Peptides against a protein of PDB entry 6UG1. Designs and how they scored, part 93

Target 1, 304 residues: chain A of PDB entry 6UG1
Amino acid sequence: SNEERKRRKYFHMLYLVCLMVHGFIRNEWINSKRLSRKLSNLVPEKVFELLHPQKDEELPLRSTRKLLDGLKKCMELWQKHWKITKKYDNVGLYMRTWKEIEMSANNKRKFKTLKRSDFLRAVSKGHGDPDISVQGFVAMLRACNVNARLIMSCQPPDFTNMKIDTSLNGNNAYKDMVKYPIFWCEVWDKFSKKWITVDPVNLKTIEQVRLHSKLAPKGVACCERNMLRYVIAYDRKYGCRDVTRRYAQWMNSKVRKRRITKDDFGEKWFRKVITALHHRKRTKIDDYEDQYFFQRDESEGIPD
Target 2, 301 residues: chain A of PDB entry 6UG1 as posed
Amino acid sequence: SNEERKRRKYFHMLYLVCLMVHGFIRNEWINSKRLSRKLSNLVPEKVFELLHPQKDEELPLRSTRKLLDGLKKCMELWQKHWKITKKYDNEGLYMRTWKEIEMSANNKRKFKTLKRSDFLRAVSKGHGDPDISVQGFVAMLRACNVNARLIMSCQPPDFTNMKIDTSLNAYKDMVKYPIFWCEVWDKFSKKWITVDPVNLKTIEQVRLHSKLAPKGVACCERNMLRYVIAYDRKYGCRDVTRRYAQWMNSKVRKRRITKDDFGEKWFRKVITALHHRKRTKIDDYEDQYFFRRDESEGIPD

## One batch from the design tools (peptide; made by RFdiffusion4, then SolubleMPNN)

Design b2_p17_1_s2 (from b2_p17_1, 8 letters changed)
Fold by OpenDDE base, seed 5:
Structure b2_p17_1_s2 (fold): chain B 304 residues (1-304), chain A 17 residues (1-17)
Amino acid sequence: as target 1 above (304 residues)
Amino acid sequence: SLDKELEELLEEFKKYL
């Protein structure tokens, strides 16, 4: 019905806000001074120097190469620190079906919210789920004075799906779900004026995204619980930015149709949410990023 | 209106940020 379409749109909006808030709170927790002091000790001086190369004025690419080598070594150090990767309870923050949401509303299961103290202990010990591990990696880079962002791919239920959910075929669903991450890192390259994408936990990859990302879900089964729609960046100064354009090849033709921002009302509403979560002044880094997004939008064109 | 409820929810949420 038209009413069920409205209900699903509204529940999607509420769920999206709750996810974006969760990302904001986790971004605050990883700014912990106590955690920072512990995690800085994981990074040897030689690796710290690679993270902070001198500017090569003749060939800025040499400085970028040192930064990339430093980030690779940080990823290796993080793997040595992390002792136990826990599986997600159920689906974690991956996308739920409408049927799962309706069934969960009837089951008053007390969700045990992870406390800040428990999170800091989990990161410090290297014991937790993949999301805690990525968040801890961002904290380690921030402890080394690297301009690292926490990235969250927000997975609200698909308001464009009007079907009654048929049962997802159970057994392969978890492997396909966790094939691509929900949380990752971005690092500012001051030499190339670009964000570097780092997945330290899932794909264990470092990339400079041009047109395609390895972190963008591919294939029907992987997209059932991980739809690239809302990729939100949280920086060390409590900035909040929509960076979906970086990771979406087909923003205009495919991704926009699955977002609340497909209409003017949804665009205005989503801008209000981003603005409410954005607690810093604009910087030249934001100008370079917006210019990159503009060029990517022009290069894709408007879908016919 | 839903817009009012979502604005109220956003405004309540701004008090916790």
Scores: peptide ipSAE 0.021, ipTM 0.639, DockQ to the pose 0.086
Fold by OpenDDE base, seed 3:
Structure b2_p17_1_s2 (fold): chain B 304 residues (1-304), chain A 17 residues (1-17)
Amino acid sequence: as target 1 above (304 residues)
Amino acid sequence: SLDKELEELLEEFKKYL
């Protein structure tokens, strides 16, 4: 019905706000001074120097190569630190079906909310789910004075899906679900004036995204619980930015149709949510990023 | 309208940020 379409749109918007707030809170927790002091000790001086290369005036690319080598070594150090990777409870922060939402409303399962103290302990010990591990990796880079962002791919239920969900067959569904991450890292390269994408946990990859990312879900089975729609960046100064354009090859033709921002009302509403979560002044880094997004919109073209 | 309710919820939410 038209009423059920409105209800699903409303629930999608509410769920999206809750996810974006969760990302904001986790970004605050990883700024803990106590955690920072512990995690800085994991990074040897030689690796710290690679993270902070001198500017090569002859070839700035040499400085970027040192930074990339430093980030690779940080991923290796992080793997040594992380002792226990827990499976997600149910689907974690991956996308739920409408049927699962309806069934969960009836079952008041006491989800044990992870407290700040428990999170900081989990990161310090190297024990937790993949999301906690990525968040801890961002905290380690920030402890080394690296301008690292926490990235969250927000997975609200698909308000464009009006089909009755068939039961997803259990065991293969988890492998396909976790094939691509929900959380990752971005690092500012001051030499190339670009964000470097880092997945330290899932794909264990570093990339300089040009047109497409390795982190973008591919294939029907992987997209059932992970649809690239809302990629939100949280920086060390409590900045909040929509960075979906970086990871979406087909933003205008495909991704926009599945976002609340497909209409002017949804665009204005979503801008208000971003503004409420953005607690810093604009910087030259934001100007370079917006210029990159503009060039990506021009290169995609207007879908006919 | 549903749109007005979400705007009101967002204004309430801003008080908690």
Scores: peptide ipSAE 0.023, ipTM 0.630, DockQ to the pose 0.088
Fold by OpenDDE base, seed 1:
Structure b2_p17_1_s2 (fold): chain B 304 residues (1-304), chain A 17 residues (1-17)
Amino acid sequence: as target 1 above (304 residues)
Amino acid sequence: SLDKELEELLEEFKKYL
């Protein structure tokens, strides 16, 4: 019905705001001075020097290579720190079906919200789910004075799916769900004027995204609970930015159709949500990023 | 507060349903 379409659109928007606020709160928690002092001790001086290379005036690429080597060593140090990777409770922050939402509304299950103190303890011990591990890795890089962003792929229920029953087949569902991450890191390369993508936990990869990312979900089974639609970046200065364009090869032709921003009302509303979560002034880094997104939109063209 | 601003954004959205 038209009412069910409105209801699903509303619930998608409410759920998206809750996810984006969750990302904001986790980004505040990883700025903890107590956590920063503890995590800086995991990084030896030689690795700190690689994270902060001098500008090579002859070949700026040499400075980028040092930064990449420093980030690789930080991933290795993080793997040594992290002792226990817990499974997600149910589906974690992966996408729920409409049936699961209706069943959850009927079951008044008290969601045990993780407190700030419990999060800081989990990161400090190296015991938690993959999302806590990624968030802790971003905290370690920030403790080393690296300009690292927390990235969140927000998974609200699919308001474009009007099917009544969307029951997912059970057997490999967890492996397919966790094949691609929900949280990752970006690091600013001041030499190349680009963001470097870092997945320290799931795929254990570092990439300079040009046209496509390894972190973008591929295949039907993986996309059932992880649809690339809203990739939000949270920086150390409480900036909030939509960075979906970096990770979407087909933003205009495929991704936009599944976003609230497909119409002018949804675009204006989503901009208000981003603005409410963006607590810093614009910088020259934002100008370079917007120029990159513009070039990516021009190169994709208008979908036929 | 951020919470109040988010409540206002949600109430603004309810008016367009």
Scores: peptide ipSAE 0.024, ipTM 0.670, DockQ to the pose 0.774
Fold by OpenDDE base, seed 4:
Structure b2_p17_1_s2 (fold): chain B 304 residues (1-304), chain A 17 residues (1-17)
Amino acid sequence: as target 1 above (304 residues)
Amino acid sequence: SLDKELEELLEEFKKYL
């Protein structure tokens, strides 16, 4: 019905706000000075120097290569620190079906909320789910004075899916779900004036995204619980930015149709949510990023 | 603080999840 379509749209909006708020809170927690002091000790001086290369005036690419090598070594150090990767409880922050949401609303199950103290202890011990691990990696880079962003792929229920039963079949559902991450890192490269994508936990990759990312879900089974629609970046200064354009090859043709921002009402509403979570002034980094997004939008064109 | 209000909103929302 038209009523059910409206209900699903509004519930999607509410769910999206709650996910974006979760990302904001986790981004505050990883700024903990106590955690920073502990995690900085994981990074040897030689690796710190690679994270902060001198500007090569002859070949700026040499400085970028040093930064990339430093980030690779940080991923290796992080793997040594992290002792226990827990499975997600149920689906974690991956996308739920409408049926799962309706069934969950009937079950007064007290969701165990991870407290700030428990999170800091989990990161500090190297014990937790993949999301806690990624968040801890961002904290380690921030402890080394790296301009690292926490990236969250927000997975609200699909308001464009009007099927009544969307039960996902099959024993491999968890493996397909976790094939691609929900959280990752971006690092600012001041030499190339670009964000470097880092997945330290899932795919264990470092990318300079041009047209596509390896972190973008591919295949039907993987996309059932992980639809790339709202990739939100949280920086160390409490900036909040929509960076979906970086990771979406087909923003205009495919991704936009699955977003609340497909219409003017949704665009205005989503801009208000971003603005409410964005607690810093604009910088030249934002200008370079917006220019990159503009060029990517022009290069994709208008879908036929 | 915004963090507390947002935590409360998340806890309220978890009751509907």
Scores: peptide ipSAE 0.023, ipTM 0.685, DockQ to the pose 0.092; fails the geometry check

Design b2_p17_1_s3 (from b2_p17_1, 8 letters changed)
Fold by OpenDDE base, seed 5:
Structure b2_p17_1_s3 (fold): chain B 304 residues (1-304), chain A 17 residues (1-17)
Amino acid sequence: as target 1 above (304 residues)
Amino acid sequence: SLEEKLKELLEEFKKYL
């Protein structure tokens, strides 16, 4: 019905706000001064120097190469620190079906929320799920004075799916779900004036995204619980930005149709949510990023 | 607060349902 369509849009928006607030809270927790002091000790001086190369005035690319090598070594150090990767309870923050949501509303199961103290302990010990691990990696880079963002791919239920959910075939569902991350890192390259994408946990990759990212889910099975729609960046100064354009090859033709921002009302509402979570002034970094997004929109064109 | 602003955004949206 039209009512069910409205209900699903509303629930999608409510769920999206809750996810975006969760990302904001985790971004605050990783700014812990106590955690920062512990994690800075994981990074040797030689690796710190690679993270902070001098500007090569003749060839800025040499400075970018040092930064990339420093980030690679930081991923290796992080793997040595991280002792236990826990599986997600059920689906974690991956996308739930409408049936799973309806069934969970009937189930009075007390979800034990992870407290800040438990999170800080988990990161310090290297014991937790992949999301805690990525968040801890961002904290380590921030402890080394790197301009690192926490990236969250928000997975609200698909309001464009009006079907009654057929049972997802159970056995391969977890492997396909976790094939692509929900959380990752971006690092500002002050030399190239670009964000570097870092997945320290899942794919263990560093990318300078031009048109395509390896972190973008591919294939039907992987997209069932991980649809690239709302990629939100949280910086060390409590900035909040929509960076979906970086990771979406087909923003205009495919991704926009699955977002609340497909209509003017949804666009205005989503901008208000971003603005409410954005607690810093604009910088030249935001100007370079917006210019990159503009060029990506022009190069994709308008879908026919 | 952030919470109050998020509540306002949700109440604004209820008017369009």
Scores: peptide ipSAE 0.026, ipTM 0.700, DockQ to the pose 0.838
Fold by OpenDDE base, seed 3:
Structure b2_p17_1_s3 (fold): chain B 304 residues (1-304), chain A 17 residues (1-17)
Amino acid sequence: as target 1 above (304 residues)
Amino acid sequence: SLEEKLKELLEEFKKYL
């Protein structure tokens, strides 16, 4: 019905706000001064120097190569620190079906909310789910004075899916779900004036995204619980930015149709949500990023 | 507060139900 379409749109928006606030809170927690002091000790001086290369005036690419090598070594150090990777409870922050949402409303299962103290202890010990591990990796880079962002791919239920029964067949569902991350890192390259994408936990990859990312879900089974629609960046100064354009090859033709921002009303509302979560002034880094997004929109073209 | 802004954003949507 038209009523059920409105209800699903509203519930998608409520769920999206809750996810974006969760990302904001986790970004605040990883700014802990106590955690920062502990995590900086994981990075030896030689790796710190690679993270902070001198500007090569002849070939700026040499400085970028040093930074990339430093980030690779940080991923290796992080793997040594992380002792226990827990499976997600149920589906974690991956996308739920409408049926799972209806069934969960009836089950008052006491969801044990992770407290700030428990999170800081988990990161500090190297014990937790993949999301806690990525968040801790961002904290380690920030402890080394690297301009690292926490990235979250928000997975609200698909308001464009009007099918009642998507019974996901159980056994392969978890493997396909976790094939691509929900959380990752971006690092500012001051030499190339670009964000570097880092997945330290899932794919264990570093990339300089041009037209497509390795972190973008591919294939029907992987997209059932992970649809690239809302990729939100949280920086060390409590900035909040929509960076979906970086990871979406087909933003205008495909991704936009599955976002609340498909209409003018949804765009205005989503801008209000971003503005409510953005607590810093604009910088030259934001100008370079917006210029990159503009060039990506021009290169995609207008879908006919 | 952030909470007040989020409540306001949710109230704006109740008008479209």
Scores: peptide ipSAE 0.073, ipTM 0.779, DockQ to the pose 0.819
Fold by OpenDDE base, seed 4:
Structure b2_p17_1_s3 (fold): chain B 304 residues (1-304), chain A 17 residues (1-17)
Amino acid sequence: as target 1 above (304 residues)
Amino acid sequence: SLEEKLKELLEEFKKYL
């Protein structure tokens, strides 16, 4: 019905706001000065120097290569720190079906919300789920004065899916779900004027994204619980930005149709949500990023 | 507050439905 479409659109927006606020809170927690002091000790001076290369005036690419090597070594150090990767409880922050949402509303199960103290302890010990691990990695880079963003792929229920039963069948559902991350890192390269993508936990990859990312879910089974629609960046100064354009090859043709921003009302509403979570002034980094997104929109063109 | 602003955004949307 039209009412069920409205209900699903509303619930999608509510769920999206809750996810974006969750990302904001986790981004605040990883700014902990106590955690920063502990995590900085994991990074040797030689690796710190690679994270902060001098500008090579002859070949700026040499400075970018040093930064990339520093980030690779940080990823290796993080793997040594992290002792226990817990499985997600149920689906974690991956996308739920409409049926799972209805069933969960009936189940008065007290979700044990992880407290800030428990999070900081988990990161410090190297014990937690993959999301806690990624968040801790961003904290380590921030402890080394790296301009690292926490990236969150927000997975609200699909309001474009009007099926009544959306139950996902299959023994491998968890394996397919966790094939691609929900959280990752971006690092500002001041030499190339670009964001570097870092997945320290799942794919263990570093990318300079041009047209596509390895972090973008591919294949039907993987996309059932992980649809790239709302990739939100949280910086160390409490900036909040939609960076979906970086990771979406087909933003205009495919991704936009699955977003609340497909219509002018949804676009205006979503901009208000971003603005509510954005607690810093605009910078030249935002200008370079917006220019990159503009060029990517022009290069994709208007879908036929 | 952030919470109030988020509540306002949700109420604005309820009026659109």
Scores: peptide ipSAE 0.075, ipTM 0.751, DockQ to the pose 0.931
Fold by OpenDDE base, seed 2:
Structure b2_p17_1_s3 (fold): chain B 304 residues (1-304), chain A 17 residues (1-17)
Amino acid sequence: as target 1 above (304 residues)
Amino acid sequence: SLEEKLKELLEEFKKYL
């Protein structure tokens, strides 16, 4: 019905706000001074120097290569630190079906909310789910004075799916679900004026995304619980930015149709949500990023 | 607060349903 369409759109918006606030809170927790002091000790001086290369005036690319090598070594150090990767409880922050939502409304399951103290202990010990591990990796880079963002792919229920039953079958569902990350890292390259994508936990990759990312979900089974729609960046200064354009090949033709921002009302509302979570002034880094997004929109073209 | 601002954003949306 039209009422069920409205209800699903509303519930999608509510769920999206809750996810974006969760990302904001986790971004605040990883700014802990106590955690920073512990995690900085994981990074040897030689690796710190690679993270902070001098500008090569002859070939700026040499400085970017040093930064990339430093980030690779940081991923290796992080793997040594991380002792226990826990499975997600149920689907974690991956996308729920409408049936799962309806069934969960009837079940008073007390979701055990992880407290800040428990999170900081989990990161310090290297014990937790993949999301906690990624968040801890961002904290380690920030402890080394690297301009690292926490990235969250927000997975609200698909309001464009009007099917009543969307039950997902079978045991392979977890492997397909976790094939692509929900959380990752971005690092600012001051030499190339670009964000470097870092997945330290899932795919263990470092990318300089031009047109495509390896972190973008591919294949039907992987996209059932991980649809790239809302990729939100949280920086160390409590900036909040929509960076979906970086990771979406087909933002205009495909991704926009699955977002609340497909209409003017949804765009204005989503902008208000971003503004409410964005607690810093604009910087030249935001100008370079917006220029990159503009060029990506022009190069995609308008869908027919 | 952030919570109040989020409540306002949700109440605004109810008017468009």
Scores: peptide ipSAE 0.026, ipTM 0.696, DockQ to the pose 0.877

Design b2_p17_1_s4 (from b2_p17_1, 9 letters changed)
Fold by OpenDDE base, seed 5:
Structure b2_p17_1_s4 (fold): chain B 304 residues (1-304), chain A 17 residues (1-17)
Amino acid sequence: as target 1 above (304 residues)
Amino acid sequence: SLEKYLKELLEEFKKYL
């Protein structure tokens, strides 16, 4: 019905806000001074120097190469620190079906919320799920004075799916679900004036995204629980930005149709949510990023 | 508070349901 469409749109928005607030809270927790002091000790001076190269005035690309090598070594150090990767409880923060949501509303199961103290202990010991591991990696880079963002791919239920029963085929569902990450890192390259994408846990890759990312889910099975729609960036100064355009090859033709921002009301509402979570002033880094997004929109064109 | 503002944003949206 039209009412069920409205209900699903509302529940999608509520769920999206809860996910975005969760990302904000985790971004605050990884700014812990106690955690920072512990994680800085994991990074040797030689790796710290690579993270902070001098500007090569002749060839800025040499400075970018040093930063990339420093980030690679940080990923290797992080793998040595991280002893136990736990599986997600159920689907974690991956996308739930409408049926799973309705069934969960009827289940009086006490949701065990991870406390800040338990999170900080998990990161310090190297014991936790992949999301905690990525968040800890961002904390380590921040402890080394790197301008690292926490990235979250928010997975609210698909309000464009009007099917009642969306039974997902069970057996390969977990493997396909975890094939692509929900959380990753971005690092500011002050030399190239671009964000570097870092997945330290899942794909263990570093990318300078131009037109497409390896972190963007591909194939029907992987997209069932991980739809690229709302990629939110949380910086060390409590900035919040929509960076979906970086990771979406087909933002205008495909991704926009699955977002609340497909209409003017949804766009205005979503901007209010971003503004509520954005606690810093605009910087020249935001100008370079917006220019890159503009160029990507022009290059994709308007879908016919 | 952030929570109060987020609740207000959700109530604003209920008017369009």
Scores: peptide ipSAE 0.032, ipTM 0.730, DockQ to the pose 0.887
Fold by OpenDDE base, seed 3:
Structure b2_p17_1_s4 (fold): chain B 304 residues (1-304), chain A 17 residues (1-17)
Amino acid sequence: as target 1 above (304 residues)
Amino acid sequence: SLEKYLKELLEEFKKYL
């Protein structure tokens, strides 16, 4: 019905706000001074120097290569620190079906809300789910004075899916779900004036995204619980930015149709949510990023 | 109901704000 379509749109919006607020809170928690002091000790001086290369005036690419090497070594150090990777409880922050949401409303399952103290202890010990691990990795880079962002792929229920029964039957559903991350890292390269994408936990990759990312879900089965629609970046100064354009190859033709921002009302609403979570002044880094997004929109062209 | 779930989710997030 038209009523059920309106209801699903409203619930998608509310769920999206909750997820974006969760990302904001986790970004605040990883700024803990106590955690920062503990995690900085994991990074030896030689790796710190690679993270902060001198500017090569002749070939800025040499400085970028040093930074990439430093980030690779940080991923290796992080793997040594992380002792226990827990499976997600149910689906974690991956996308739920409408049926699962309706059924969950009837079950008084106490979501064990992880307290700030428990999170900081989990990161400090190297015990937790993959999302906690990624968040801790961002904290370690920030402890080394690296301009690292926490990235969250927000997975609200698909308001464009009007099917009642998407029973995800089968043992492969979890493997397909966790094939691509929900959380990752971006690092500012001051030499190339670009964000470097880092997945320290799932795919264990570092990439300089041009047209497509390895972190973008591919195939029907993987997209059932992980649809690239709302990739939100949280920086160390409490900036909040929509960075979906970086990871979406087909933003205009495909991704926009699955977003609340497909209409002017949804765009204005989503801008209000971003503005409410963006607690810093604009910087020249934001100008370079917006220029990159503009070039990506021009290169995609107008959808037919 | 789905509304009850989202109200509960919102209340869980309010406890973190």
Scores: peptide ipSAE 0.027, ipTM 0.713, DockQ to the pose 0.055; fails the geometry check
Fold by OpenDDE base, seed 2:
Structure b2_p17_1_s4 (fold): chain B 304 residues (1-304), chain A 17 residues (1-17)
Amino acid sequence: as target 1 above (304 residues)
Amino acid sequence: SLEKYLKELLEEFKKYL
């Protein structure tokens, strides 16, 4: 019905806001001064120097290569720190079906909210789920004065799916679900004027995204619980930015159709949500990023 | 507060339902 379409759109928006606020809160927690002091001690001086290379005036690419090597070594150090990777409880922050939402509304299962103290202890000990591990990695880079962002792929229920029953098949569902991350890192390269993408936990990859990312879900089974629609960046200064354009090859043709921002009302509403979570002034880094997104929109074109 | 603003965003959306 039209009413059920409206209800699903509303619930999608509510759920999206809750996810974006969750990302904001986790971004505040990883700025902990106590955690920063502990995590900086994991990074040897030689690795710190690679994270902060001098500008090579002859070939700026040499400075980028040093930064990339430093980030690789940080990823290796993080793997040594992380002792226990817990499985997600149920589906974690991956996308729920409409049936799962309806069943959950009837079941008053008190989600045990992880407290800030428990999160900081989990990161410090290296014990937690993959999301806690990624968030801790971002905290370690920030402790080394690296301009690292926490990235969250927000997975609200698909308001464009009007099917009642989307029974997802059981056992292979977890492997397919966790094949691609929900959280990752971006690092600002001051030499190339670009964001470097870092997945320290899942794919264990570092990439300089041009047209497509390895972190973008591919295949039907992986996309059932991980649909690339809302990739939100949280920086160390409490900036909040939509960076979906970086990771979406087909933003205009495919991704927009699955976003609340497909219509003018949804665009205005989503902009209000971003503005509420964006607690810093604009910088030249935002100008370079917006220029990159503009060039990516022009290069994709308008879908026929 | 963030909570107040989130409630306002939700109430704005109810007008378009």
Scores: peptide ipSAE 0.044, ipTM 0.746, DockQ to the pose 0.877
Fold by OpenDDE base, seed 4:
Structure b2_p17_1_s4 (fold): chain B 304 residues (1-304), chain A 17 residues (1-17)
Amino acid sequence: as target 1 above (304 residues)
Amino acid sequence: SLEKYLKELLEEFKKYL
C-alpha cells in the first residue's frame, strides 16, 4: 500500500539517524586521551616517521609511498595487538530485513548497549568484534597524530523493498554478510591531496580509490545485508561528511535510487542530519574532497 | 542539544506519514 511505503520510508529515516548518531558516539570514544596514550606505544618511532614523511618537492609521490608503507606497518602492528575477534551478535550493524525488524519490535529484549568503559577496555585488550577493532585502529592512527577518519557504511532497512517476506534463508548467510566491512578508515594524504582508504581488519587492504573501491559490496548474497548507500566519515575534529560518492561507482544510476536523497525532501532532510553531526568549520581538505566528488559526478554523467 | 535536534527531525517525519 501507499501507507506501508510511507511507513518504511519513515522507519528507514529513523534507523539511519540512529546509525549516524552511533557512528558519531563511537568517533567521540576513540578520541579518548587515555586510550590514545596506550595505543601510541604500539607504534615504533621508525613507523611514526613513515606516517609523517617530509614533503618531497621533486617527487611528491615518494612521500605518499612512505605514508602508504607506514599505514601497512600500522595494519600489521594492529593485527598483532588484536587477540580475539568476536563474531557479531546476530547481524551486528548489517542490514536487517523488514520481517526481522517487526519480530525485534515484539521482542522487548533489552539489548545490552556497550558502555564507553567497556569499549575502551575491549580496544585496549584487543578483544572485540570487527567494528570495535576498526574503531581501535583509527584511534591508534589518531594517537600518532595521523588525520584518520572513521568511516561507517550505514545499513538502514531498504525502503525500496516492498516485499512482505524478506527472510534471508541460507547456512552461509553470516559468511556472505561479513565478506565486506561496515566500518573502515580513511587517512588524509597531504601530498596527493586525497583520502587513502584503509580496511585493517576485513579485507586487510590499503587503496587510493579512483573510480571504484574493493570495499564496495559485490554479488547478490553480499548485498542482501550490505548495500552501499550512506558512507559517512567522522574525523578527529568531529566533522561529519557523506563520502558515498568515493565508494559508489554508479552513484547517479544505481545508488541514488536506494537513498532517501532521491527526492528534494529527502535531500534537504539528510543535509539537516549531516549538519547536526558536523561540529567543525570547513577546511581546504573539504574543498579538495568536494572537487573530487564533482569530477566524479561529471564523469559518471546523468543516467538515461 | 543533539537530542532536541533529533526529536525535531523525527517530528518532520511524522508530517510525511
Scores: peptide ipSAE 0.041, ipTM 0.739, DockQ to the pose 0.810

